Peptides against a protein of PDB entry 1MQS. Designs and how they scored, part 165

Target 1, 223 residues: chain A of PDB entry 1MQS
Amino acid sequence: ILKMLFLNKDLNNNDNITTITDDIFNQQEIIWKVLILDIKSTATISSVLRVNDLLKAGITVHSLIKQDRSPLPDVPAIYFVSPTKENIDIIVNDLKSDKYSEFYINFTSSLPRNLLEDLAQQVSITGKSDKIKQVYDQYLDFIVTEPELFSLEISNAYLTLNDPKTTEEEITGLCANIADGLFNTVLTINSIPIIRAAKGGPAEIIAEKLGTKLRDFVINTNS

## One batch from the design tools (peptide; made by RFdiffusion4, then SolubleMPNN)

Design b2_p26_1_s3 (from b2_p26_1, 14 letters changed)
Fold by OpenDDE base, seed 4:
Structure b2_p26_1_s3 (fold): chain B 223 residues (1-223), chain A 26 residues (1-26)
Amino acid sequence: as target 1 above (223 residues)
Amino acid sequence: EDYIELILQEKTNVNYIKDYSPYIKS
C-alpha cells in the first residue's frame, strides 16, 4: 500500500509504516496527491494506515470514486479501486474531463482480461493515454488487523459455515469467496506459503481451493 | 476449532503484482 501511495517506488520493506513515512517526509519534497477509493478499498486503507500516514505519504485529500469530486487538474491522482466496469468507466470519464494531472491506477485485485481490453479501448479513444502513468493490480482483498493477522471482512462467515440450515450451494460459494480473498492476500505478500488447515471442516475445503489456485497461478506464470 | 494457517516458506520477493501500463499505453 505504501508503495502505491509513493507511486510504486521501491521502498525498504524492513521498516515499519511510521519509519518509512517519516523518512520520506523528511528527506524529499512531498508530492501531493489525491487518493480515490471505493468502499472496499477504503476499508483496506483504513485498516493499514492512519490519517497521519496518508498525510505523510502526500495524500492531501481522499474521496470515494462515486462521490462528486472537484477537478484538480494540477494534482496527480491515485486510484485504488476494485476492478469493475463501473469504476473503469468513471476513471475514463475523469480522464476525459481532465479531472487530474496524472492518473495512477491501482486495482485491488486482478483485472479481468475483458475489462483490461475495455479500459485500453476507452483510453485509446480519448487520446489521453499519456496522462495514465501506471496501471497496477495490488491484490489487496483483505483487511489487516495486526501483524500476521488479517480479515477478509466476509460478514458472518463463521456463522454461515456452521449453520446447519446453510445449503451446500451457499457453502461452496462462500468457500470460493474466501479462497479468492486468501489468494489475493498471498499474492500481496509476494510469497507462496505452506497452507495448513483444520481437517474435516470448511477450512479444509478452503485450503484445498486456495492450494489449487496457487498451483495454477504458478504454472501459468512460469509458462 | 477451524483454522487456516499460512506459513511463509521464504523471505524472497516473488513479485506477483502485474503491471498493465504497457498494455494501456500501447
Scores: peptide ipSAE 0.121, ipTM 0.502, DockQ to the pose 0.641
Fold by OpenDDE base, seed 2:
Structure b2_p26_1_s3 (fold): chain B 223 residues (1-223), chain A 26 residues (1-26)
Amino acid sequence: as target 1 above (223 residues)
Amino acid sequence: EDYIELILQEKTNVNYIKDYSPYIKS
């Protein structure tokens, strides 16, 4: 993920995310970029990175691909989205409208051949293939055994946490609401999960709140 | 419906990146 945020340059550091971002921030001129996400990729990034990590990586603004986004024709964009026809069409439309200066496209999973051909054809028709700098797919293999994985519905509140226009106060409030929702879900599955979240961001806040709620519940139930 | 995958225990992150850029620029 960090490699993607640095336009897939080789990062040969086995350090933690904070150390890596600090080292890169101090050694290289920051290229400011826009990060375009979808709901799935937002969850992925939020589990690994803090908002401050994005800033250190040169991400000035991040938004959802389906949201209305203002043109920034002088700013390069990183797309990290699911390989769907809908997302491809949106990317091509953004290309047609010269919404950004450069396009670094990273799909969250394997890109099917039919979609690759569709993307190539549409880009060719625009005559702006030069703006497409990279097209990668990310095999995010979070290898957890199936019994250790469960899916939760992402609330609109969680999406708002990743909106750059959301204030810190709003984030705190939304994190509490999300933690409440997750708590209810955990109770439904009758299992207390080990919650791992990226440090220093909304994910950590949610994890801490959820952990507290779960601990309190266990104490109250055993009492 | 949009979902967040919660990983309950050990997370092994294996990232494989395939470059399709040559195909698009071609």
Scores: peptide ipSAE 0.154, ipTM 0.513, DockQ to the pose 0.193
Fold by OpenDDE base, seed 5:
Structure b2_p26_1_s3 (fold): chain B 223 residues (1-223), chain A 26 residues (1-26)
Amino acid sequence: as target 1 above (223 residues)
Amino acid sequence: EDYIELILQEKTNVNYIKDYSPYIKS
């Protein structure tokens, strides 16, 4: 997985993740990338890597493949998703729309021949095969117990944030305050976790703000 | 309702990669 985040370059696997990421971070310019996941791969990534690891690998933004994503035509994208017809169609659509500058596609398991042929055919039709830099499948061999999960439900805040009477300014302010609180909580556990949030609501906004705070913290700590 | 989950890493993984890039770019 870590190798995938570094565009499948050879890495020294004799060291722990922290040592590897630190060495790479210090030796070369970081290429900032978007990481596109699905539900299964999100669980996998979260079980293996922390936010700190992703940041050091140059992952500035991560999103679900089925969610609406803003175009970043100058940013390379890493796909780590299940080998399904649906995901292939989405990737091709992203390619057609020039959503990203480069496409590094990694399937979470073996890609069957029929889907490979379908992908190839669709890509050929687009005439944009040059943007596809890699197409890999991943054979993951790890026994992971259920990861340690910390959930913070924000029921009262959710109600306030979704009240029609609440102003945009109030929402923004409240989200910022909640993000600050979560940031402090993260620091207390002495680990930078992966963040998952419900999409389309205040939790997503808060998560994004929290992510920014964590990125800033990591950068400052490494300085 | 909205929720936020913080997920801690547990173990490292070993993965094998098969490259299909030549087929797509052919």
Scores: peptide ipSAE 0.163, ipTM 0.506, DockQ to the pose 0.327
Fold by OpenDDE base, seed 1:
Structure b2_p26_1_s3 (fold): chain B 223 residues (1-223), chain A 26 residues (1-26)
Amino acid sequence: as target 1 above (223 residues)
Amino acid sequence: EDYIELILQEKTNVNYIKDYSPYIKS
C-alpha cells in the first residue's frame, strides 16, 4: 500500500510505515497527490493506514470515485479502486476532463482482459494516454484487522461451510472464493506461505485450491 | 474446528503486481 502511495517506487519493506515515510520525507521533496477510492478500498486502506499516515505519504485529499470531485489539474491522482466497468468509465471521464495532471491507476484485484481492452480503447480515443502513468492491479481485496489476522469479508463463511443444509456445490463455490481471496492476499504480502489446514473439512479444500493456484503462479512467473 | 493457517516464510522483495501500463500506452 505504501508503495502505491509513493507511485509504486521501490521502498524498503523492512521498515515500518513511520520509518519509511520519515525517510522519504527527509530525503526528497514530498509529492502531493489525490487518492481516489471506492467503498471497498476505503475499508482496506482504513484497516491498514491512519489519516496521519496518508498525510505523511503526501495524500493531500482522498475522495470516493463516485463523488463529485473538484478538478485539480496540477495534482497527480492515485486511483485505488475495484476493477469494474463503472470505475473504468469514471476514470476515463476524469481523464477527458483533465481533472488531474497524472493518473496512477491501481486496481484492488486482477483486471480482466475485457476490461483492460475497454480501458485501453477508451483511453486511446481520448488521445490523452500520456497522462496515464501507471495501470496496476494490487490484489488488495481483504481487510486487515490486526497484524496477523485478516478478513475476506465473506459473510457467514464459517456458518455456511458447517451448515448441514449447505450443498456440495455451494461449499465448492465458497471454497473457491476463499481460495481466490487468500491467493490475492499472498500476492500482496509478497511471500509464499506454508499452508496448513485442518484435515477432512472445507479448510482442506481451500488449502488445496490455494496451493494449486500458488504453484501455478510460481511456474508461470518463472517461465 | 476447521482452521487454515498461512505460515509466512522469509519476506521477499518480489513484486507480483502486474503492470498494464505498456498495453494502455501502446
Scores: peptide ipSAE 0.126, ipTM 0.507, DockQ to the pose 0.662

Design b2_p26_1_s4 (from b2_p26_1, 13 letters changed)
Fold by OpenDDE base, seed 5:
Structure b2_p26_1_s4 (fold): chain B 223 residues (1-223), chain A 26 residues (1-26)
Amino acid sequence: as target 1 above (223 residues)
Amino acid sequence: SDYIELILQEKINVNYIKDLSPYIKS
């Protein structure tokens, strides 16, 4: 899902586990685009992403494919919809009408060959195939697991982080230790989570440090 | 209050992603 939102830039392997942190988003140039969904994909997206996450991914607006949508001819569009004849026809109509500048199409499941041929034929007839930048089919159904609580057993963490007399250096040091603990925890669950943190406090520091550790780990394991 | 949240993504159904762009693009 996250790869899709970033126009599949990191689609170099079959891994679909992605970590997002504020640091990760800040390291990439944000391209503003429209996200077109259907009922099924809306549920999928909503299960893992919040509105703020979409904004960080460069989604300026999101709409249902069956809704009447205003033309944004200078804005690229990401489609994440079911592989149906109806959706294909709508996409082609959007292409014909120059509704968006570029089209990045992601089907929520495998696209049958007959529908692929239909899409190809219709796009060819429009003469605007150059606007179709990507077409992917995938089957991705994600949900957030049940909330879990765990402890790193770090002494006086709560008191230290909430004491107004605690120095910035002390906070930074403690946050680093917490991030290390979280990193180890993440490795044990064999999945890279989405990381969200409140801004302006220790949580943000921890999230940044954790994000860096995870990025470094992923790079080292893929090298 | 400050918070940090780790959201575990559970994969219910996962298939390989196929690039179909060559079939559509000119």
Scores: peptide ipSAE 0.201, ipTM 0.550, DockQ to the pose 0.285; fails the geometry check
Fold by OpenDDE base, seed 4:
Structure b2_p26_1_s4 (fold): chain B 223 residues (1-223), chain A 26 residues (1-26)
Amino acid sequence: as target 1 above (223 residues)
Amino acid sequence: SDYIELILQEKINVNYIKDLSPYIKS
């Protein structure tokens, strides 16, 4: 997250947020920028950073992507939003309107190829691709509630998984979503997890899916 | 045991960000 707020410059990840922000704030002139969020990413950011942290990172203002935002044509913008068609369309519209000087786009999770192509096509049509400085997939699809406790904030997950009326397809889909979120969490923390789950239930399904994803990732990264 | 434990012993070097800029600028 901090890396994103500093326009994806290399940061020493071994330092705490305060140390990093203080060091950067003291060493370099702060680049003021706008942070554009959606509901999901707002929750993520709020769980990790304080308002003062944002300020120290040079975030002068933060707004929801769906909110009416005043043009700041001389100010760079950081987008940290979900990879959705709606958000892409809004970003492109902001680009068309020259709402900001530069666009640093960070998606909260992997951008599907079809949406990537859509974004590319729309940007191409605008003729303003030069204003898009960065496009990144982040893997911050979770909320940090405690140092060792993460929440994916999937609505009604517990209820859905424990409702006898829930179909197998719904359970499978939800388990896949949870596994994806956990996968993103693991990637973010850059540690090898020990996965423990209760047997005979959705937790086991999730654990197996997560394990498979991680193993596949290791294989693909080492190949 | 009421729990299953999956342990990954392989070192995972993970870059949690993917630069998609080349796809947009092409």
Scores: peptide ipSAE 0.135, ipTM 0.502, DockQ to the pose 0.492
Fold by OpenDDE base, seed 3:
Structure b2_p26_1_s4 (fold): chain B 223 residues (1-223), chain A 26 residues (1-26)
Amino acid sequence: as target 1 above (223 residues)
Amino acid sequence: SDYIELILQEKINVNYIKDLSPYIKS
């Protein structure tokens, strides 16, 4: 994941990163870029990285792929999203609209052949394949490590959730989706986290929903 | 700004990355 954030160029270590230290970010040139996530990958990132890690990696903005995002034609973009037809279509649309200067696409799991062909075909039609610098699919596993604190903030999501044009239904739905993603991640790592959140905003809503889901799960599994 | 903090016992490790760029640019 950290290698992805550095566009697979700035890190000298080819090994899987098992420990996040300041040394990872030392003596590396920072390229400012946008990080585009989905609900699932947001949960994944939150379980691995601190907010400061994203900043140190040069992530200026991080947003959800399904949210409206402002064009940043002079800024490279990193996509870290599920390999779905929907996400592929959105990426291609972003490419068509010249939303970013360069596209670094990372799928969270294996991309099926049919979707790979679809992506290739759509990109070919746009005539803008030169803007796509990298396309990777990945396999992620969870490992037992020392206890660590991880933090995540999605700025665009926060802005959307606090936009007066956003409906209460949309807010509730988005918070529920994020909580579901976090819950699934927690189950995958087989560890029940302590949850803290800023009060009075969407983060608190998400934390409450996640807490409820986890408590219910623990009660059901230990009964 | 809002934040969420998770205190976890485990973390993600990337086991495999495949470069698909040649297929897109072919």
Scores: peptide ipSAE 0.179, ipTM 0.523, DockQ to the pose 0.360
Fold by OpenDDE base, seed 1:
Parts: sequence; C-alpha cells; structure tokens
Structure b2_p26_1_s4 (fold): chain B 223 residues (1-223), chain A 26 residues (1-26)
Amino acid sequence: as target 1 above (223 residues)
Amino acid sequence: SDYIELILQEKINVNYIKDLSPYIKS
C-alpha cells in the first residue's frame, strides 16, 4: 500500500511487508496526490493506515469514487478501487473531464480480460492515454486480527535508551535485541505485520531492523 | 513516548500483481 501511495517508486516496501517510519516517507520528495477509493478499499486502507500516514505519504485528500469530486487538474490521482464496470466508467469520465493531471490506477483484485479491454478501448477513444501513468491489478484483501499486548522482558530498556550516558554501541545492541525479540514473536504468530513506529527515536531504529529481518526471512524462504 | 505497533494481517487472496499499463497504452 505504501508503495502504491508513492507511485510504486518506494524500494523499501514490497507486497508483503509495510514499515511505516519517517525514514520511509523521507526517502523521496513528497508528491501531493489525491486518493480515490471505494467502500471496499476504504475498509482495507483504514485497517492498515491512519490519517496521519496518508498525509505523510502526500495524500492531500481522499474521496469515494462515487462521490462528486472537485476537479484538481494540476494534482495527480491514485485510484485504489474494485475492478468493476462502474468504476472503470467513472475513471474514464474523470479522464475525459481532465479532473486530475495524472492517473495511477490500482485495482484491488484481478481485472477480467473483458473489463481490461473495455478500459483500454474507452481510454483510447478519449485520446488521453498519456495521462494514464499506471494500471495495476493486485489482491489487497486484508483481515486484521485482534490487537495484543506483549512484553519481551528486557530489563531497563527504557532507562538505557533514555540515559544520556549510554553509548551508541549499547543503544545499537539493545535495539538489535529488541528487534530480534519482535522478529521471533512475529514468526511465532505466523503473520507478517505492518510495522508502525514513533519517529525520531529508538523505536524507529528497531522498526527498521525488524523490517529488514522480515524481508530477509521472506526472501530466504521463497528462494 | 516511543512505541512500536505491530498490525497483524492476513491476506485473503494472494495473486501476482500484474502491470496492465501496456494494454492501456497500446
């Protein structure tokens, strides 16, 4: 999802793992965008991201595809909607009316061949295919489990991380230990999480380490 | 305070992401 919000240019996010930190958001220049959703994709995004996350990703406004939306002809738009004839027609109408500057279309599931051909034909007729920058179909149906609180039982972690006398090596070591603990927990739960961390502190460091470990694990298990 | 939140999720459907842009731009 974050990759989609960054117009599929974010190299640190893949289809399976999402790490949300300021570092990820600051890796590239922010491009302000409009996000267009439907009811289904709204539920999906809401389960994964907060409003603040959208803002950090450069989403200035988000709207439902069926809503009357004000034209923003100088602003690129990301569509994340179900692959339906109705949505395709609306997208094409938005294209015809020059509602946005660029169109990045992401379907929430597989687009049938007949609908793909319909979209292609309609776009061709408009003569504005150059405004269509991306068209992807993917599966992004998520079920979020009940939140759980746990402890890694690392003594004095908070004190150590906040003590000005603590060395960088000690901090790094502690962060690594915490990341290892979280990694093991994730494997035990048998689910790859979305990682969200407070910015500007040890939590961000830990989150990055955890993300790396998870990515490496996934790569190694799929190879 | 510093925090880390792990949001557990399950993908209901897993399929290959396909770039359909060539079909639209052709």
Scores: peptide ipSAE 0.178, ipTM 0.560, DockQ to the pose 0.307

Design b2_p26_2_s1 (from b2_p26_2, 12 letters changed)
Fold by OpenDDE base, seed 1:
Parts: C-alpha cells; structure tokens; sequence
Structure b2_p26_2_s1 (fold): chain B 223 residues (1-223), chain A 26 residues (1-26)
C-alpha cells in the first residue's frame, strides 16, 4: 500500500509505516496527490493506515470514486479501486474530463482480461493514454481487523459453509474463492505461510487448494 | 505478457502486477 502511495517506488519494508513515511517526507519534496477509493478499498486502507500516514505520503485529499469530485487538473491522482466495469468507466470519464494531471491506477485485485481490454479500448479512444502513468494490480483482497487477524469479507461464508442445505458444489466454489483470496493475501504480504487447518471440513479443502496454488506459483515462477 | 501487450497497444506506458513483480524477485 505504501508503495502505491509513493507511485510504486521501491520502499524498504523493514521499517514501520511511520518511519517509512517520515523518512520519505523528510528526504524529498512531497508530491501531493489525490487518492480515489471505493468502499472496499477504503476499508482496506483504513485497516492498515492512519490519516496521518496518508498525509505523510502526500495524500492531500481522498475521496470515493462514486462521489462528485472537483477537478484538480494540476494534481496527480492515485486510484485504488476494485477492478469493475463501473470503476473503469468512471476512471475513463475522469480521464476524458482532464480531472487530474496524471493517473496512477491500482486495482485491488487482478484485472480480468475482458476488463483490461475494455479499459484499453476506452483509453485508446480518448487519445489521452499518455496521462495514465501506470496500471497495477495490488491483490489486496483482505481487511485487517485485529493484529494477526484478517478477513476476506466474503458475505455469509460461515453460514454457507455450515448450512446443511448447502450443496457440495456450492461449498467447493466458495472454498475456491476463499483460497483465491488467501493466495492473493500471501502474495501481498510476500511471505509463504505455514498452513494449519482443521481436518474433515471446509478448512481442509481451502488449505489444500491454497497449498496447491502456492506450490504451482513457486514452480511456475521458477520455470 | 499478453496483458502488457494489450496495455501497450492502448498507449499505457506501464502495466504490471504484484504477482509479476514477486515472480521476478523469486
């Protein structure tokens, strides 16, 4: 997240957020930026960063993507939003309107091919692709609720997994979604976990799926 | 690779992902 706020510059993650922000704040001129969020990413940011952290990162204002936002044509914008058609359309509209000077687009998770193609097509039509400085998939599909505890915020996951009326297909599908979220989380924190799960239930299924994803990732990356 | 190509063709200068970045570091 901090990397994103500093326009995806390399940061030393060995220090805490405050130290990192202070160092950057003191060592170089701050580039003031606007941060555009959606509901999901707002929760994510709020769980990890304080308002002061945003300020130290050069975020002068932050707003929801669906809110009416005043043009700031001389200010660069960081978008940190879900990869949805709606958000893409809004971003493109902002681009067309020259709402900001530069556009740094960060999606909270992987951008599907179809949406990338849509984004590309719309951007190409505007003739203003030069204002888009970067597009980046962040894979932040989690919210930190407590220290060492996080949630994927999957609606009714517990109820679905524990409802005897739930079909095996539904369970399998949900477990796959959970595993995907966990996988993205692992990548985000850049740490390979030791996976522990209760045997004989959905947790085991999720653990197996996650383990497979991680193994495949390592194998494919090293190939 | 294909994603980067699509982005480049649209005029997007930089397209990447955390996964790709991590993969390069491994």
Amino acid sequence: as target 1 above (223 residues)
Amino acid sequence: SEDKKIAKEAGIKEYDSYASELARKL
Scores: peptide ipSAE 0.346, ipTM 0.875, DockQ to the pose 0.680
Fold by OpenDDE base, seed 3:
Structure b2_p26_2_s1 (fold): chain B 223 residues (1-223), chain A 26 residues (1-26)
Amino acid sequence: as target 1 above (223 residues)
Amino acid sequence: SEDKKIAKEAGIKEYDSYASELARKL
């Protein structure tokens, strides 16, 4: 997140910023920029950063992507939004309208191939691809509540898992979503966890799915 | 990365993924 806020330029090569210190913000030159969020990313940012951190990072204004935003053609923009067709269309429209000077696009999760192709096609048509300075997809689909506690904020997860009317298919689907979120979290923290789960319940299903995802990832990255 | 290729063809100069970065570090 901090790397995103500093446009990948000002962070001295200390790749391992595990601690937000004031030293990170002691940059010689502050580049003022706009931060564009959606509802999900707003929650994520709020859980990790203080309001003052945004200012220290050079965020002059932050707004929701769906809100009407005034053009700031001389100001660079950071998008941190979910990878949806709607958000892509809005970004492209902002690009077409020269709403900002530069576009740094960060997706909260992996950008599916079909959406990437759509983005690429639309950007190509605009002829303004040079204004897009960076496109990154990230795996920050979680809310940090405490240093060692986080939430995926999946709506009604507890109720769904404990409702006797919930079908096996629904449970399996939810467990898959939870496993995906956990997997993304693991990638985000750059560490492979020891997985512990209670036996005989949804937690075990989630653990198995997560384990499979991690194994597959390790195999694919080492190949 | 095929994704990087697609982005490059569209004129996007810098495309990357956190997952890809992590994969390079592992």
Scores: peptide ipSAE 0.340, ipTM 0.872, DockQ to the pose 0.732
Fold by OpenDDE base, seed 4:
Structure b2_p26_2_s1 (fold): chain B 223 residues (1-223), chain A 26 residues (1-26)
Amino acid sequence: as target 1 above (223 residues)
Amino acid sequence: SEDKKIAKEAGIKEYDSYASELARKL
């Protein structure tokens, strides 16, 4: 997240957020930026960073992507939003209107090929592709509540998984979604986890799915 | 890599993913 706020420059990951922010604040000229979020990413950012951290990172203002935002044509913008058609359309509209000086786009999860193609097509038509400085998939589909605890913030997951009226199809679907979120989390933290799950329930299903995803990823990346 | 190609063709100078970065490190 801090890397994103500093325009994806390499940061020393061994330091805590405060130390990194203070060091950068003291050593380099701060580039003031606007941070554009959606509901999901707002929760993610708020779980990891304090308001003061944002300020020290050069974030002058943060707003929701769906909110009416005043043009700041001389200010670079960081988008940190879900990879949806709606968000892409809004970003492109902001680009067309020259709402900001530069666009640093960070998607909270992987951008599907079809949406990438759509983004590319729309940007190409605008003739303003030069204003888009970066496009990154961040894979931050989680909220860090504690240093050793995080949540995917899937509504009513526990209730759904434990309701006897829930169908097997619904359980399977939900487990797949949870596994996807966990997979993205693993990628984000840049570590391979040891998976522990209770046997005989949804947790085991999730663990199996996650394990498969991780194995497939390792195989595909080493090839 | 194909994604990068698509982005480049559209004039986007820098396109990457954290997954790709991780893959390079692993």
Scores: peptide ipSAE 0.329, ipTM 0.868, DockQ to the pose 0.703
Fold by OpenDDE base, seed 2:
Structure b2_p26_2_s1 (fold): chain B 223 residues (1-223), chain A 26 residues (1-26)
Amino acid sequence: as target 1 above (223 residues)
Amino acid sequence: SEDKKIAKEAGIKEYDSYASELARKL
């Protein structure tokens, strides 16, 4: 997250947040930026950083992506949002309107190929692709509650999975989302887990999906 | 990668992911 706030520059990961922010603050001129979040990423940021940390990172203002935001055409913007069609459309609209000087787009999880193609197509049409300085998938689709405990913070997951009225399609979709979150967490922790799940339920589905994602990742990254 | 190619063709100069970065460190 700190790396993102400093435009994905290399940071010394061995230092705590305070040391990192102080060192950067002392060594470099502060670049003031706007931070655009969604509901999910707001929770994620809040779990890891304090308001003062954002200020030290040069964040002048932060706002929700769906909120009406005043144009700041001379200020660079950092987007940290979920990879959704809606968010992509908003970002492209912001680009079209020259809402900010530069666009640093960070997705909370992996951007699906279809959405990447959509983003690429829309950006190409605007003729303003030069304002997009980077697109990055952060894989931070969770909230850190404790050093070794985290939550995906998927709304009503337990209720949905245990509601007899929930359709198979809904369960499958939710399980996929949970698996994505767990996959992101695994990558963030930088360790391959032993996956254990109860048999005969959604947990098994999630475990299978997660296993597949991990295998695919290893294969694709080693190729 | 194909993703980087798609981004580059659209004029996006830098496209990457944490996953890709992690893979490079392995």
Scores: peptide ipSAE 0.346, ipTM 0.881, DockQ to the pose 0.702

